Peptides against a protein of PDB entry 8OXM. Designs and how they scored, part 33

Target 1, 371 residues: chain A of PDB entry 8OXM
Amino acid sequence: FKAEFRLAGGVNLPKIIDCVGSDGKERRQLVKGRDDLRQDAVMQQVFQMCNTLLQRNTETRKRKLTICTYKVVPLSQRSGVLEWCTGTVPIGEFLVNNEDGAHKRYRPNDFSAFQCQKKMMEVQKKSFEEKYEVFMDVCQNFQPVFRYFCMEKFLDPAIWFEKRLAYTRSVATSSIVGYILGLGDRHVQNILINEQSAELVHIDLGVAFEQGKILPTPETVPFRLTRDIVDGMGITGVEGVFRRCCEKTMEVMRNSQETLLTIVEVLLYDPLFDWTMNPLKALYLQQRPEDETELHPTLNADDQECKRNLSDIDQSFNKVAERVLMRLQEKLKGVEEGTVLSVGGQVNLLIQQAIDPKNLSRLFPGWKAWV

## One batch from the design tools (peptide; aimed at target 1 H187 L215 K368)

Design b2_p15_4_s2 (made by RFdiffusion4, then SolubleMPNN; from b2_p15_4, 8 letters changed)
Fold by OpenDDE base, seed 4:
Structure b2_p15_4_s2 (fold): chain B 371 residues (1-371), chain A 15 residues (1-15)
Amino acid sequence: as target 1 above (371 residues)
Amino acid sequence: SRLDNTVAELQSLLE
């Protein structure tokens, strides 16, 4: 390793290190502390398996439908090394950076990202009707700008068109694979875009198997398909290429039911893979910025009280795992709300659920559903 | 092993 490191931004202050491989090549790595990277590593393996299924099908292979993956090496339960995704930027940084975000540059008369967040935080404990009204006011005064990402990065019109298609295909593939795996909505900082490929990279995969539905503010969307995500597709929006790529991805997933169930079953019962939502993780994911007081949990919580009978914990875990497998089987059969849907019907329902302002207005304000 | 040394070096960078 080189003796010099750089800090990456963010709460956990990850260290960017340069290492020389045994092949003499320099590689940039991100060293994270205080994060459990095991879930990220497992989800990257699942994505690689999904990519293998997508490459076997001629229609998805021709469309180059893939979910982007990165290398993860867990070192401990709270540390690991990530491949630094060089040439990627968080969508949140591009869109809503405090100094020079695309919303401020292209829409200087709109509400600031801070004003939007404040308005939505004020109604967080209010009725769904009040949340919806304020969300609609925020959306009216905070218009999408993500179309400008491809326009800024790709000056040649033919390249721009191909990159916009690559983006749209990446959103479609990640949305459907993310729905099947129950990733839910994604924080805007946990979606990277590659500045060369226009493909998305999903990072920090701490919520899977619909565990976002048991958060203090439950998830109400199958995947992130917010106004800026849609705006990046250009004038076609969710129609045409996006819809067709979702349908072709869903077709491959449904036709691979037995394989996907077997893979997920092995993972759900892996004693080294903690995918369950715990109260501390739930608090961390939905913590208010104002409550960033130094709760260093030096909770030496004494080992004594968590001797709940191993049998009742194991039975409760098994019932949750069985429920996840049953719901995965339903998704792969096209069962939505007790009705069997065609691939087109299921994809249409998921798109409508993901873009519904009523569903978006109910999301945790920290995840910025107006972006 | 060479891996254990690499892990230890990386852990020391996290402290």
Scores: peptide ipSAE 0.026, ipTM 0.446, DockQ to the pose 0.032
OpenDDE base, seeds 1, 2, 3, 5: peptide ipSAE 0.000, 0.016, 0.021, 0.018; ipTM 0.278, 0.425, 0.433, 0.420

Design b2_p15_4_s3 (made by RFdiffusion4, then SolubleMPNN; from b2_p15_4, 8 letters changed)
Fold by OpenDDE base, seed 4:
Structure b2_p15_4_s3 (fold): chain B 371 residues (1-371), chain A 15 residues (1-15)
Amino acid sequence: as target 1 above (371 residues)
Amino acid sequence: SRLENTVKELEELLK
C-alpha cells in the first residue's frame, strides 16, 4: 500500500488507498471500517448471476443490459475493501451539493435542497394528505435538472445521445433487478453514476428482500424512479427505451425463476449472511443527518444480548425467509396484489407505483424523494 | 499468508 490515503467523506471516514498489486499495477481501493460488507459482497454475486442470465438472452445482450458491479472483499464483520469506482460520482453530490449542485446552478431561484428537506421534515409526522400537499409544493419549486449530467459530460451530440441511452438502460436493468431482489428505494448518495459510461452503480446494499417495508417509515416504491432519475432519460422519460428495457429484463428474470429462487434460497439460509432488518439498523437508516455522503454501515446487533432462545430466533428467521422466498416467487410469476400480470402489465404497475407522487410523498424525507 | 498480512495492514489503516 502507499503511505498516503484520502478521505472519501462521511462519519465512518472511509479511506481511499492506492495499492500496488503483485503485477506492478496501481489499483485504487476504498477501505471501509465499522461496516459489514458481507451483504454488499453477497448482493454483488447475485448481480453477477443476473448479468450472466441477461448475457445469455439475445434481446438483453443486444441492448447491453447489465447491472454494474464492484469488487467487495469483506475482511471482518466490521471492515472490508471495496473496489473504488474510479470516475463515478454520487448522483446526490452532482444534484444537491450545497455550493455547486446542478439544482443550484441551473435553477438558482428554486428552493434550496435544505429548504426542501426542512419542509418535508416539518410534515414527517403529519397525515398522508399534508405530506402530499407539501411534497407537491416542493416539487413545483424544485424542478428536475439531471438531464444536464450527460450534457455537461458529453459535448459531442452523437456521444451524448449514446450515453443518455446507456443511462436509461442502466436505470431500467437496475430497477427491475432491484425490484426482484427487493432493494426498494435507494438514497441519492448510494447511487453512483459513471462519468464515462453514464451507467449507474448501486452501492451500500444494506436493505434487500423488501426489508425497507419494515422500516419505521416504510418504503412505498419498488425502486427509485424520482423526477431527476426520469429527467436523465430525456424528453421520453419512462416511455420507449426505459419501458422496453424493463420489460426485456423482467422477461429474463421470470424465465429464470428456478435459478433465481435456488440461489436466493441458499443465500437466505446462509448463517453468515444477515439480511434481516434489526431495530438498530432501522434507526441508523432513518435517523442519520442527511448531509453526510455516507455509506450507511450495517450496525451489527452483536451488542443486543437479546437472550431470545436460539430455537425461537431460528423459527422466526425461517418464517421470514420463507415469506421472502414466497414473495420472490410471486414477483417471478408476475403476481401483484393477488393478480397474475403479463410482463408488460407488471412493468407498467411498477413504473406507476415508482412515479406516483402519493407514494413518493410518504417516503422517509432523508431519502430526498423530490430529487 | 500474504492475504493475512494484507488484512493486518488494512486493519492497521482502519485504526
Scores: peptide ipSAE 0.017, ipTM 0.413, DockQ to the pose 0.032
OpenDDE base, seeds 1, 2, 3, 5: peptide ipSAE 0.005, 0.006, 0.000, 0.006; ipTM 0.303, 0.303, 0.287, 0.425; seeds 3, 5 fail the geometry check

Design b2_p15_4_s4 (made by RFdiffusion4, then SolubleMPNN; from b2_p15_4, 6 letters changed)
Fold by OpenDDE base, seed 3:
Structure b2_p15_4_s4 (fold): chain B 371 residues (1-371), chain A 15 residues (1-15)
Amino acid sequence: as target 1 above (371 residues)
Amino acid sequence: SRLEATVAELESLLK
């Protein structure tokens, strides 16, 4: 390691370190403390397997359909090393940075990101009808700008077109793979975009197997397909390339049912892999800015001594694991709401659910569904 | 091992 480190900022004060590999190459690494990186590491392995399945299929290989992965080395239950994703930016930083975000630059007369967030926080405890009305007002006064990402980064028209295509394919692949695995917490800071490839990198994989549905504010969308995500695809939006790439990804996933079920079964019953949602994690993920001051996450490890009979915990865990496996099997059979759908029908349903402003308006305000 | 030494070094950086 080099003797110098940098702070990346944030609550856990992760350290950026420069390392020289045995190959003589310098690599930046992010050393995280107080975070359980085991779930990230496991999900990266599952993504690598999905990529292997996608690479074996001729139609998905021709389309270069992959989910971007990064290296994770968990050190303990609360520490690990991440590959620093050099040349990536959070989509939220590009779009809604307070100083020079794309919304402010291209739409200076729209609502500020702060005004949008404030309006949605004011209705957070209100009816679904009131949330929907305010969400529609916010959306009307906060128009999408993510098309400008590729236009700013890729000045050559041929390169621009290729990169917009790479972006659209990356969104499609990650959306379908993420849906199959029940990946949640897809807020604008947990999705990075590569400034050179225009591909997405999904980070912070701590909400999987539909555990986002049991949050205090349940997740109501299968993946992030918000207006800016769609705007980045250009004039065709979700039609054409995106839809076809979703269908081809879903075909490969459904045709790989036995393999995917076997892997997920091993993971769900791994005693070292805590994928279940707990109340403290739920509070942390949906914490209000007002509550940031008092909850020092001095989660003392010692309060695990709530002597719930080990037998009742194990029985409850096994029932949740079985339910997750059954739901995964349904998805891989195309069973949605008790009906067997074709690949095209299933993908269409998922797209409609993801873009529905009624579903988007119900999300936690911190998810920023208007972006 | 070299891995254990690296882990210990990294854990020392997290303190």
Scores: peptide ipSAE 0.017, ipTM 0.445, DockQ to the pose 0.031
OpenDDE base, seeds 1, 2, 4, 5: peptide ipSAE 0.000, 0.000, 0.016, 0.015; ipTM 0.313, 0.293, 0.462, 0.443; seed 2 fails the geometry check

Design b2_p15_5 (made by RFdiffusion4)
Pose (drawn by RFdiffusion4):
Structure b2_p15_5 (pose): chain A 334 residues (1-279, 317-371), chain P 15 residues (1-15)
Amino acid sequence: FKAEFRLAGGVNLPKIIDCVGSDGKERRQLVKGRDDLRQDAVMQQVFQMCNTLLQRNTETRKRKLTICTYKVVPLSQRSGVLEWCTGTVPIGEFLVNNEDGAHKRYRPNDFSAFQCQKKMMEVQKKSFEEKYEVFMDVCQNFQPVFRYFCMEKFLDPAIWFEKRLAYTRSVATSSIVGYILGLGDRHVQNILINEQSAELVHIDLGVAFEQGKILPTPETVPFRLTRDIVDGMGITGVEGVFRRCCEKTMEVMRNSQETLLTIVEVLLYDPLFDWTMNPFNKVAERVLMRLQEKLKGVEEGTVLSVGGQVNLLIQQAIDPKNLSRLFPGWKAWV
Amino acid sequence: SKLEAAVAKREALLL
């Protein structure tokens, strides 16, 4: 074990450690004290199940739809450990870096990230109209730059297109799974982009199962589909590879709702922390019902096709009205 | 709590 450890930041102060194994290769682990990783363990298990189901299905096997997973080992009710992701860079560090940010490098005349943060801080005390107007003004003077990422990393057109296609597929699959699982904490620091495979990886998974509505600022989108992601998917935008991949993933999930419910039914017997406190779990049953409704496409008794559900999700995600009400720290304009 | 920590993390991003 290495004698030094680093802090990853945050109120809980997670610890980063390095271990040297028998082969001598250093491996980085993140021990997360004062936090419950059992929910993250369930998230990783369902991620692996979805990846296996996508691999089994011939339609998705050809499309090579995969979910990037990292091992999470719970150690107690209030602690655990997880595998650190190597060879990845944060999206916000690449895009909105103060020193060498992509938006500053490409578009110096556009508004800086500090100006946008100041405007968002000043407008949080305003009404809906002023928030919508400021958001539209910010979007007018802040063009997406993320499309140049592979252009700056993959000079060969074949490799560049391969990486762009893998990025698009990974974004579609992660977005479908996050909507199904109700993942809400999807700001720039929770998503890591690989420098080689160019596949997005979700690392935080801190809050899910429709927990953003509980937060003071509700989460009005099911997944992150901001202007930067759409521009980086290519000229075609959401139409094309993203829509088809979303439809295929939704079909696979509708075909495997039995396996998904079997995986998620681990609750109601060993409830995790932050639940059933302050004296057939209530909130567990509620989230199971919500997941079942999402999977069956019933909601309030209405039937919705896979294509219609995908179109509705795209409309909700790209709607500026929903983006205006989001948390300023979520970086909806980014 | 996780909810408080998530809010606090988002607020730190505005700085």

Design b2_p15_5_s1 (made by RFdiffusion4, then SolubleMPNN; from b2_p15_5, 7 letters changed)
Fold by OpenDDE base, seed 4:
Formats: structure tokens, sequence, C-alpha cells
Structure b2_p15_5_s1 (fold): chain B 371 residues (1-371), chain A 15 residues (1-15)
């Protein structure tokens, strides 16, 4: 390793290191502390398997439908090394950076990202009706700008068109694979976009198997399909290329039911893979910025009280795992709300659920559903 | 091993 490191921004202050491989090549790596990277590593393996299924099908292979993956090497339960995704930027940084975000540059008279967040935080404990009204006011005064990402990065019109298609295909593939795996909505900082490929990279995969539905503010969308995510597709929006790529991805997933169930079953029962939502993780994921100051984790919580009978914990875990497998089987059969849907019907329902302002208004304000 | 030394170096960078 080189003796010098750089800090990446963010709460956990990950260290960017350069290493020289045995092949003499320099590689940039992100060293994370205080993070459990095992879930990220497992989800990257599942994505590679989904990519293998997508490459076997002629229609998805022709469309180059893939979920972007990165290398993860867990070192401990709280540390690991990530491949630094060079030439990627967080969507949140591009859109809502405090100094020079695309919303401020292209829409200087709209509400600031801070004003939007403040308005939605004020109604967080209010009725669904009040949340919806304030969300609609925020959306009216905070118009999408993500179309400008491809316009800024790709000056040649033919390249711009191909990159917008690559983006749209990447959103479609990640949305359907993410729905099947129950990734739910994604924080805007946990979606990277590649500045050369226009493909998305999903990072920090700490919520899977619909565990976002048991958060203090439950998830109400199958995947992130917010106004800026849609705006990046250009004038076609969710129609045409996006819909067709979702349908072709869903077709491959449904036709691979037995394989996907077997893979997920092995992972759910892996004693080294903690995918369950715990109260501390739930608090961390939905913590208020005001509460960040007090949680120095000096809680030496004494090990004594969690001797709940191993048998009751194991039976409760097995019932949760069985429920996840049953719900995965339903998704792969096209069972939504007790009704069997065609691939087109299921994809249509998921798109409508993901873009519904009523569902978006109910999301945790920290995840910025107006972006 | 070379892996153990690499892990130890990486752990020292996390401190």
Amino acid sequence: as target 1 above (371 residues)
Amino acid sequence: SRLENTVAELQSLLL
C-alpha cells in the first residue's frame, strides 16, 4: 500500500488508499471502518448471479441488461475494503450538493434542498394527507433536473442518446432485480452514476428482503423511481425503453424462479449472514440529523439480558426466513396483493406504486423522495 | 501469510 491516504466524505470517514498489485498495477481502494460489509458482499454475489441469468437470455443479453457490481472484501464484522468506483458520482451529490448541485444551477428560483427537507421533516409525524399536500408543494417548487447529467457529460448527440439509453436500461435492471431482492427505496447518496457509462451502481446494501417495510417509517415503494430518476430517462420517462427493459428483466427472473429461490434460501439460512433488521440499525438508517451529536456508542451494553431462549429466537428467525421465501416465490409467480399478474401487469403495478406521490410522500424525509 | 499481512496493514489504517 502507499503510505498516504485520502478521506472520502461522509459520517464514517472512509479512507481512500492506493495499492500496487502483484501485477504492478495501481488500484484505488476504499477502506471502511464501523460498517458491516458482509451484506454488501453477499448482495454483490446475488447481483452477479442475476447478471448470469440475464446473460443467458438472448433478449436481455442483446439489451445488455446488467446490474453494476463492485468488489467487496469484508475484513471483519465492522471493517472491509471496497473497490473505489472511480469515475462515479453519487446522484445526491450531482443533484443536491450545497454549493453547485444541478437543482441550484438549473433551477435557482426553486426551493433549496434544505427548504424541501425542512418542510418534509416538519410534517414527518403528521397525517398522510398533510404529508401528501406538503410533498406536492415541494415537488411543484423543486422541479427535476437529472436530464442535464447526460447533457453535461456527453456532448456528442449520438453518444448522448446511447448513454441515456444505457442509464434507462440500468435503472430498469436495478429496479426489477432490487424489487425481487427486496432492496426497496435507496438513499440518494447510495446510488452512484458512472460518468462514462451512465450506468447506476447501488452501494450500501444494508436493507434487503423487504426489511425496509419494518423500519420506523416503513417503505412504500418497490424501488427508487423518483422524479429525478425518471427525468434522467429524458422525454420518454417510464415508457418505451424503461418499461420494456423492466418486462424483459422480470420475465428472466420469473423464468428462473427455482434457481433464485435456491440461492436466496441458502443465503437466508447462512449463519454468517445477518440480513434481519435490528432496532439499532433501524435507528441508524432513519436517524435525524439533530440526533447525530449524542450517539457516541460508549454503550457497553452488558451481554446479560439477550439470553432469550435460543429455541424461541431460532423459531422466530426461521418464521421470518420462511415468510421472505414465500414472498419471493409470490413475486416470481407474479402474485401481487393476492392476484396473479402477467409480466406486463406486474411491471405496470410496480411502476405505478414507485411513482405514486402518495407512496413517495410517506417515505422517510431523510431519503429525499422529492429528488 | 501475505493475505494476513495485508489484512493487518488494512486494519492498522482503520485505527
Scores: peptide ipSAE 0.017, ipTM 0.424, DockQ to the pose 0.031
OpenDDE base, seeds 1, 2, 3, 5: peptide ipSAE 0.000, 0.005, 0.000, 0.000; ipTM 0.299, 0.411, 0.383, 0.364

Design b2_p15_5_s2 (made by RFdiffusion4, then SolubleMPNN; from b2_p15_5, 7 letters changed)
Fold by OpenDDE base, seed 2:
Structure b2_p15_5_s2 (fold): chain B 371 residues (1-371), chain A 15 residues (1-15)
Amino acid sequence: as target 1 above (371 residues)
Amino acid sequence: SRLENTVAALESLLK
């Protein structure tokens, strides 16, 4: 390891370290503290299995449908090393960096990212109608710019077109796989884009199996398909390549039902894999900047022995695990709201849910649904 | 072990 480290942004102040491998190559690593990286490690294994299923199918293999993975090495229950995704940037850093973000560069007369966040924070405790109205005003005055990512990075028109297709395929694959696994907390800092491949890398996989729905502000979308995410696809938006790649991914997932259920069942009952949402994690994920002052760091997660009888904890855990498996089985059968849908019908419903401004307006303001 | 020394070094960086 080099003696120098850099701080990555974020509440837990993860440390970026450079290491020299046994091959003499320098590699960046992200050292996270206070995070349970076991969740990330397990979810990366599930993504690798999904990739194996996608590579076995001729139609998904021809489309090069894959979810990007990274190496995770858990060190302790609260620490680990992530393989630094070299040549990636958070989509939030590109889009809404305070100094030089793409919105400020390309849309200087639009609302600032701060103004948008402030407006949505002001209505956070208001009605859904008031949230929707303010969200629509924010969206009208904060127009998407993510198309410029590929235009800035890929000057050759043929390369640009290929990379835009790679991006669109990556969004489609990760959206459907993420939906099947119930992946939440898809804010703009938890999605990286590779500057060379234009593929997305999803990080911070701690909200899975629809546990985002039990947050104080529940998640209302199946995946991130916000206006900037769509803008990166170009003129066709969610139509054509994206929709077809979602359908082909969903087809492979549904045809692999038994395998996926077996894998998820093993993981849900793994005593080393704590996927359940806890109150401290929920507070951390939806903490307001204003509430930072009162949360003294003295909440050692160790001292809340809530003496819930071990039996009641285990019984509650088993009921949640069973519910997760049942919901996964429904998704893999195409059961949505008690109706059996075709692959195309299910994918269409998910796209409509993900782009619905009513659903987007209800999200936690920290998710930045206007981006 | 070599792993334990690496873990301890990384944990010392997290303090």
Scores: peptide ipSAE 0.016, ipTM 0.428, DockQ to the pose 0.034
OpenDDE base, seeds 1, 3, 4, 5: peptide ipSAE 0.006, 0.000, 0.015, 0.013; ipTM 0.354, 0.379, 0.441, 0.418

Design b2_p15_5_s3 (made by RFdiffusion4, then SolubleMPNN; from b2_p15_5, 7 letters changed)
Fold by OpenDDE base, seed 4:
Structure b2_p15_5_s3 (fold): chain B 371 residues (1-371), chain A 15 residues (1-15)
Amino acid sequence: as target 1 above (371 residues)
Amino acid sequence: SRLENTVAELESLLK
């Protein structure tokens, strides 16, 4: 390793290190501490399997439908090495960075990202009606700008068009695969965009198998399809290329039901893979900025051995795993709200759920559903 | 092992 490191920013202060391989090649690596990267590593393997299924189908292969993956090497339960996604930027950094964010540059008279967050935080404990009204006011005064990403990065019109299509295909593939795996909504810092390919890279995969529905503020969308995500597709929005790529991805997933069920079953029952939501993880994912001051880790967790009978824990875990498998089977059959849908009907329902301002207004304000 | 030494180096960089 080189003796020098750089900080990547963020709460966990991940360190970017340069490593010289045994082949004499320099490789950038992101070293994370205080993070369990095992879930990320497992989800990357699942994405690789989904990519294999997508490459076997002629229609998805022709469209180059893939979910982007990165290398993860978990070192311990609290440390690991990630491949630094060189030439990627968090969509949140591009959109809502305090100094040079695209919203501030292109919409200087709109609400600031801070004003939007403040307004939505003020109504967090309010009714769904009050949340919806404030969300609509925020959306009216915070107009989408993500179309400018491809316009800034790709000056040649033919390249710009192809990259906008690559982005749209990437959103479609990740949305449908993410729905099947129950990834839910994604924080804007946990979606990277590749500055060369315009493809999305989903990072920090700590919520899977619909565990976002059991958060203190439950998820209400099947995947992130916010106004800026849609704006990046250009004038067609969710219609045309996006819809067709979602349908073709969903068709491959549904036709691969037995394979996907078998893979997920093996993972759900892997004793080394903790995918379940715990209260500490739930608090971490939905912490309020005001609560950051009081969490001095008084590490005086006395080992109150709650000897919950191993049998009752195992039975409760097995029932949760069975419920996840049953819901996965329903998704792969096109069963939504007790009705069997066609691929087109299911994809349409998911798109409508994901773009519904009523669903978006109910999300945790920290995840910035107005971006 | 070489892996354990690499892990220990990486963990030392996280401190």
Scores: peptide ipSAE 0.016, ipTM 0.445, DockQ to the pose 0.034
OpenDDE base, seeds 1, 2, 3, 5: peptide ipSAE 0.000, 0.014, 0.000, 0.015; ipTM 0.320, 0.433, 0.393, 0.436

Design b2_p15_5_s4 (made by RFdiffusion4, then SolubleMPNN; from b2_p15_5, 7 letters changed)
Fold by OpenDDE base, seed 4:
Structure b2_p15_5_s4 (fold): chain B 371 residues (1-371), chain A 15 residues (1-15)
Amino acid sequence: as target 1 above (371 residues)
Amino acid sequence: SRLDNTVAELEALLK
């Protein structure tokens, strides 16, 4: 390793290190501390399996439908090494950076990202009706700008068009694969966009198998399809290429039911893979910025009370795992709300759920559903 | 192992 490191931004202050491999090649790596990368590593393996299924189908292969993956090497329960996604930027950094975000540059008279967040935080404990009204006011005064990403990065019109299509295909593939795996909504900092390919890279995969539905503010969308995500597709929005790529991805997933169930079953029962939501993780994911100051990690909570009978914990775990597998089987059969849907019907329902401002208004304000 | 040394170096960098 080189003796010098750089800090990457973010709460956990990940360290960017340069290492020279035994092959003499320099490789940039991100070293994370206080983060369990095992879930990320497992989810990357699942994405690779999904990519293998997508490559076997002629229609999805021709469309180059893939979920982007990165290399993860977990070192401990609290440390690991990530491949630094060179040439990627968080969509949140591009859109809502405090100094020079695209919203501020292209929409200087709109609400600031801070004003939007403040308004939505003020109604966080209010009725769904009040949340919806304030969300609609925020949306009216915070118009999408993500179309400008491809326009800034790709000056040649033919390249721009191809990259916008690559983006749209990437969103479609990640949305459907993410729905099947129950990734839910994604924080804007946990979606990277590749500045060369326009493809998305999903990072920090700490919520899977619909565990976002058991958060203090439950998830109400199947995947992130917010206004800026849609705006990046250009004038067609969710219609045409996006819808067709979702349908073709869903078709491959449904036709691969037995394989996907077997893979997920093995993972759910892996004793080394903790995918369950715990209260501390739930608090961490939905902490208020004001509450960050008091959680000094000094709670040596005494080990004593967690001797709940191993049998009752194991039975409860098995019931949760069985429920996840049953719900995965339903998704892969096209069972939504007790009704069997066609691929087109299921994809349509998921798109409508994901773009519904009533569903978006109910999301945790920290995840910025107006972006 | 060489891996354990690498882990220890990385953990030392994280402290």
Scores: peptide ipSAE 0.016, ipTM 0.452, DockQ to the pose 0.034
OpenDDE base, seeds 1, 2, 3, 5: peptide ipSAE 0.012, 0.014, 0.014, 0.014; ipTM 0.421, 0.448, 0.446, 0.441

Design b2_p15_6 (made by RFdiffusion4)
Pose (drawn by RFdiffusion4):
Structure b2_p15_6 (pose): chain A 334 residues (1-279, 317-371), chain P 15 residues (1-15)
Amino acid sequence: FKAEFRLAGGVNLPKIIDCVGSDGKERRQLVKGRDDLRQDAVMQQVFQMCNTLLQRNTETRKRKLTICTYKVVPLSQRSGVLEWCTGTVPIGEFLVNNEDGAHKRYRPNDFSAFQCQKKMMEVQKKSFEEKYEVFMDVCQNFQPVFRYFCMEKFLDPAIWFEKRLAYTRSVATSSIVGYILGLGDRHVQNILINEQSAELVHIDLGVAFEQGKILPTPETVPFRLTRDIVDGMGITGVEGVFRRCCEKTMEVMRNSQETLLTIVEVLLYDPLFDWTMNPFNKVAERVLMRLQEKLKGVEEGTVLSVGGQVNLLIQQAIDPKNLSRLFPGWKAWV
Amino acid sequence: ALEAVVAKREAILEE
């Protein structure tokens, strides 16, 4: 074990450690004290199940739809450990870096990230109209730059297109699974992009199962489909590879709702922390019902096809009205 | 956990 450890930041102060194994290769682990990783363990298990189901289905096997997973090992009710992701860079560090940010490098005339943060801070005390107007003004003077990422990393057109296609597929699959699982904490620091495979990886998974509505600032989108992600998917935008991949993933999930419910039914017997406190779990049953409704496409008794559900999700995600009400730190304009 | 998420988002905004 290495004698030094680093802090990853945050109120809980997670610890980063390095271990040297028998082969001598250093492996980085993240021990997360004062936090419950049992929910993250369930998230990783359902991620692996979805990846296996996508691999089993011939329609998705050809499209090579995969979910990037990292091992999470719970150690106690209030602690655990997880595998650190290597060879990945944060999206916000690449895009909105103060020193060498992509938006500053490509569009110096556009508004800086500090200006946008100042405007968002000044406008949180305003009403809906002023928030919508400021958001539209910010979007007018802040063009997406993320489409140049592979252009700056993959000079060969074949490799560049391969990485772009893998990025688009991974974004579609991760977005579908996050909507199904109700993942809300999807700001720039929770998503890591690989420098080689160019596949997005979700690392935080801190809050899910429709927890953003509980937060003071509700989460009005099911997944992150901001202007930068759409521009980086290509000229075609959401239409094309993203829509088809979403439809295929939704079809696979509809075909495997039995396996998904079997995986998620681990609750109601060993409830995790932050629940059933202050004295057939109540919130567990509620989230199971909500997941079942999402999977069956019933909601309030209405039937919705896979294509219609995908179109509705795209419309909700790209709607500036929903983006205006989001948390300023979520970086909806980014 | 919810409070930690809000505090993290506030720290990002303060950046």

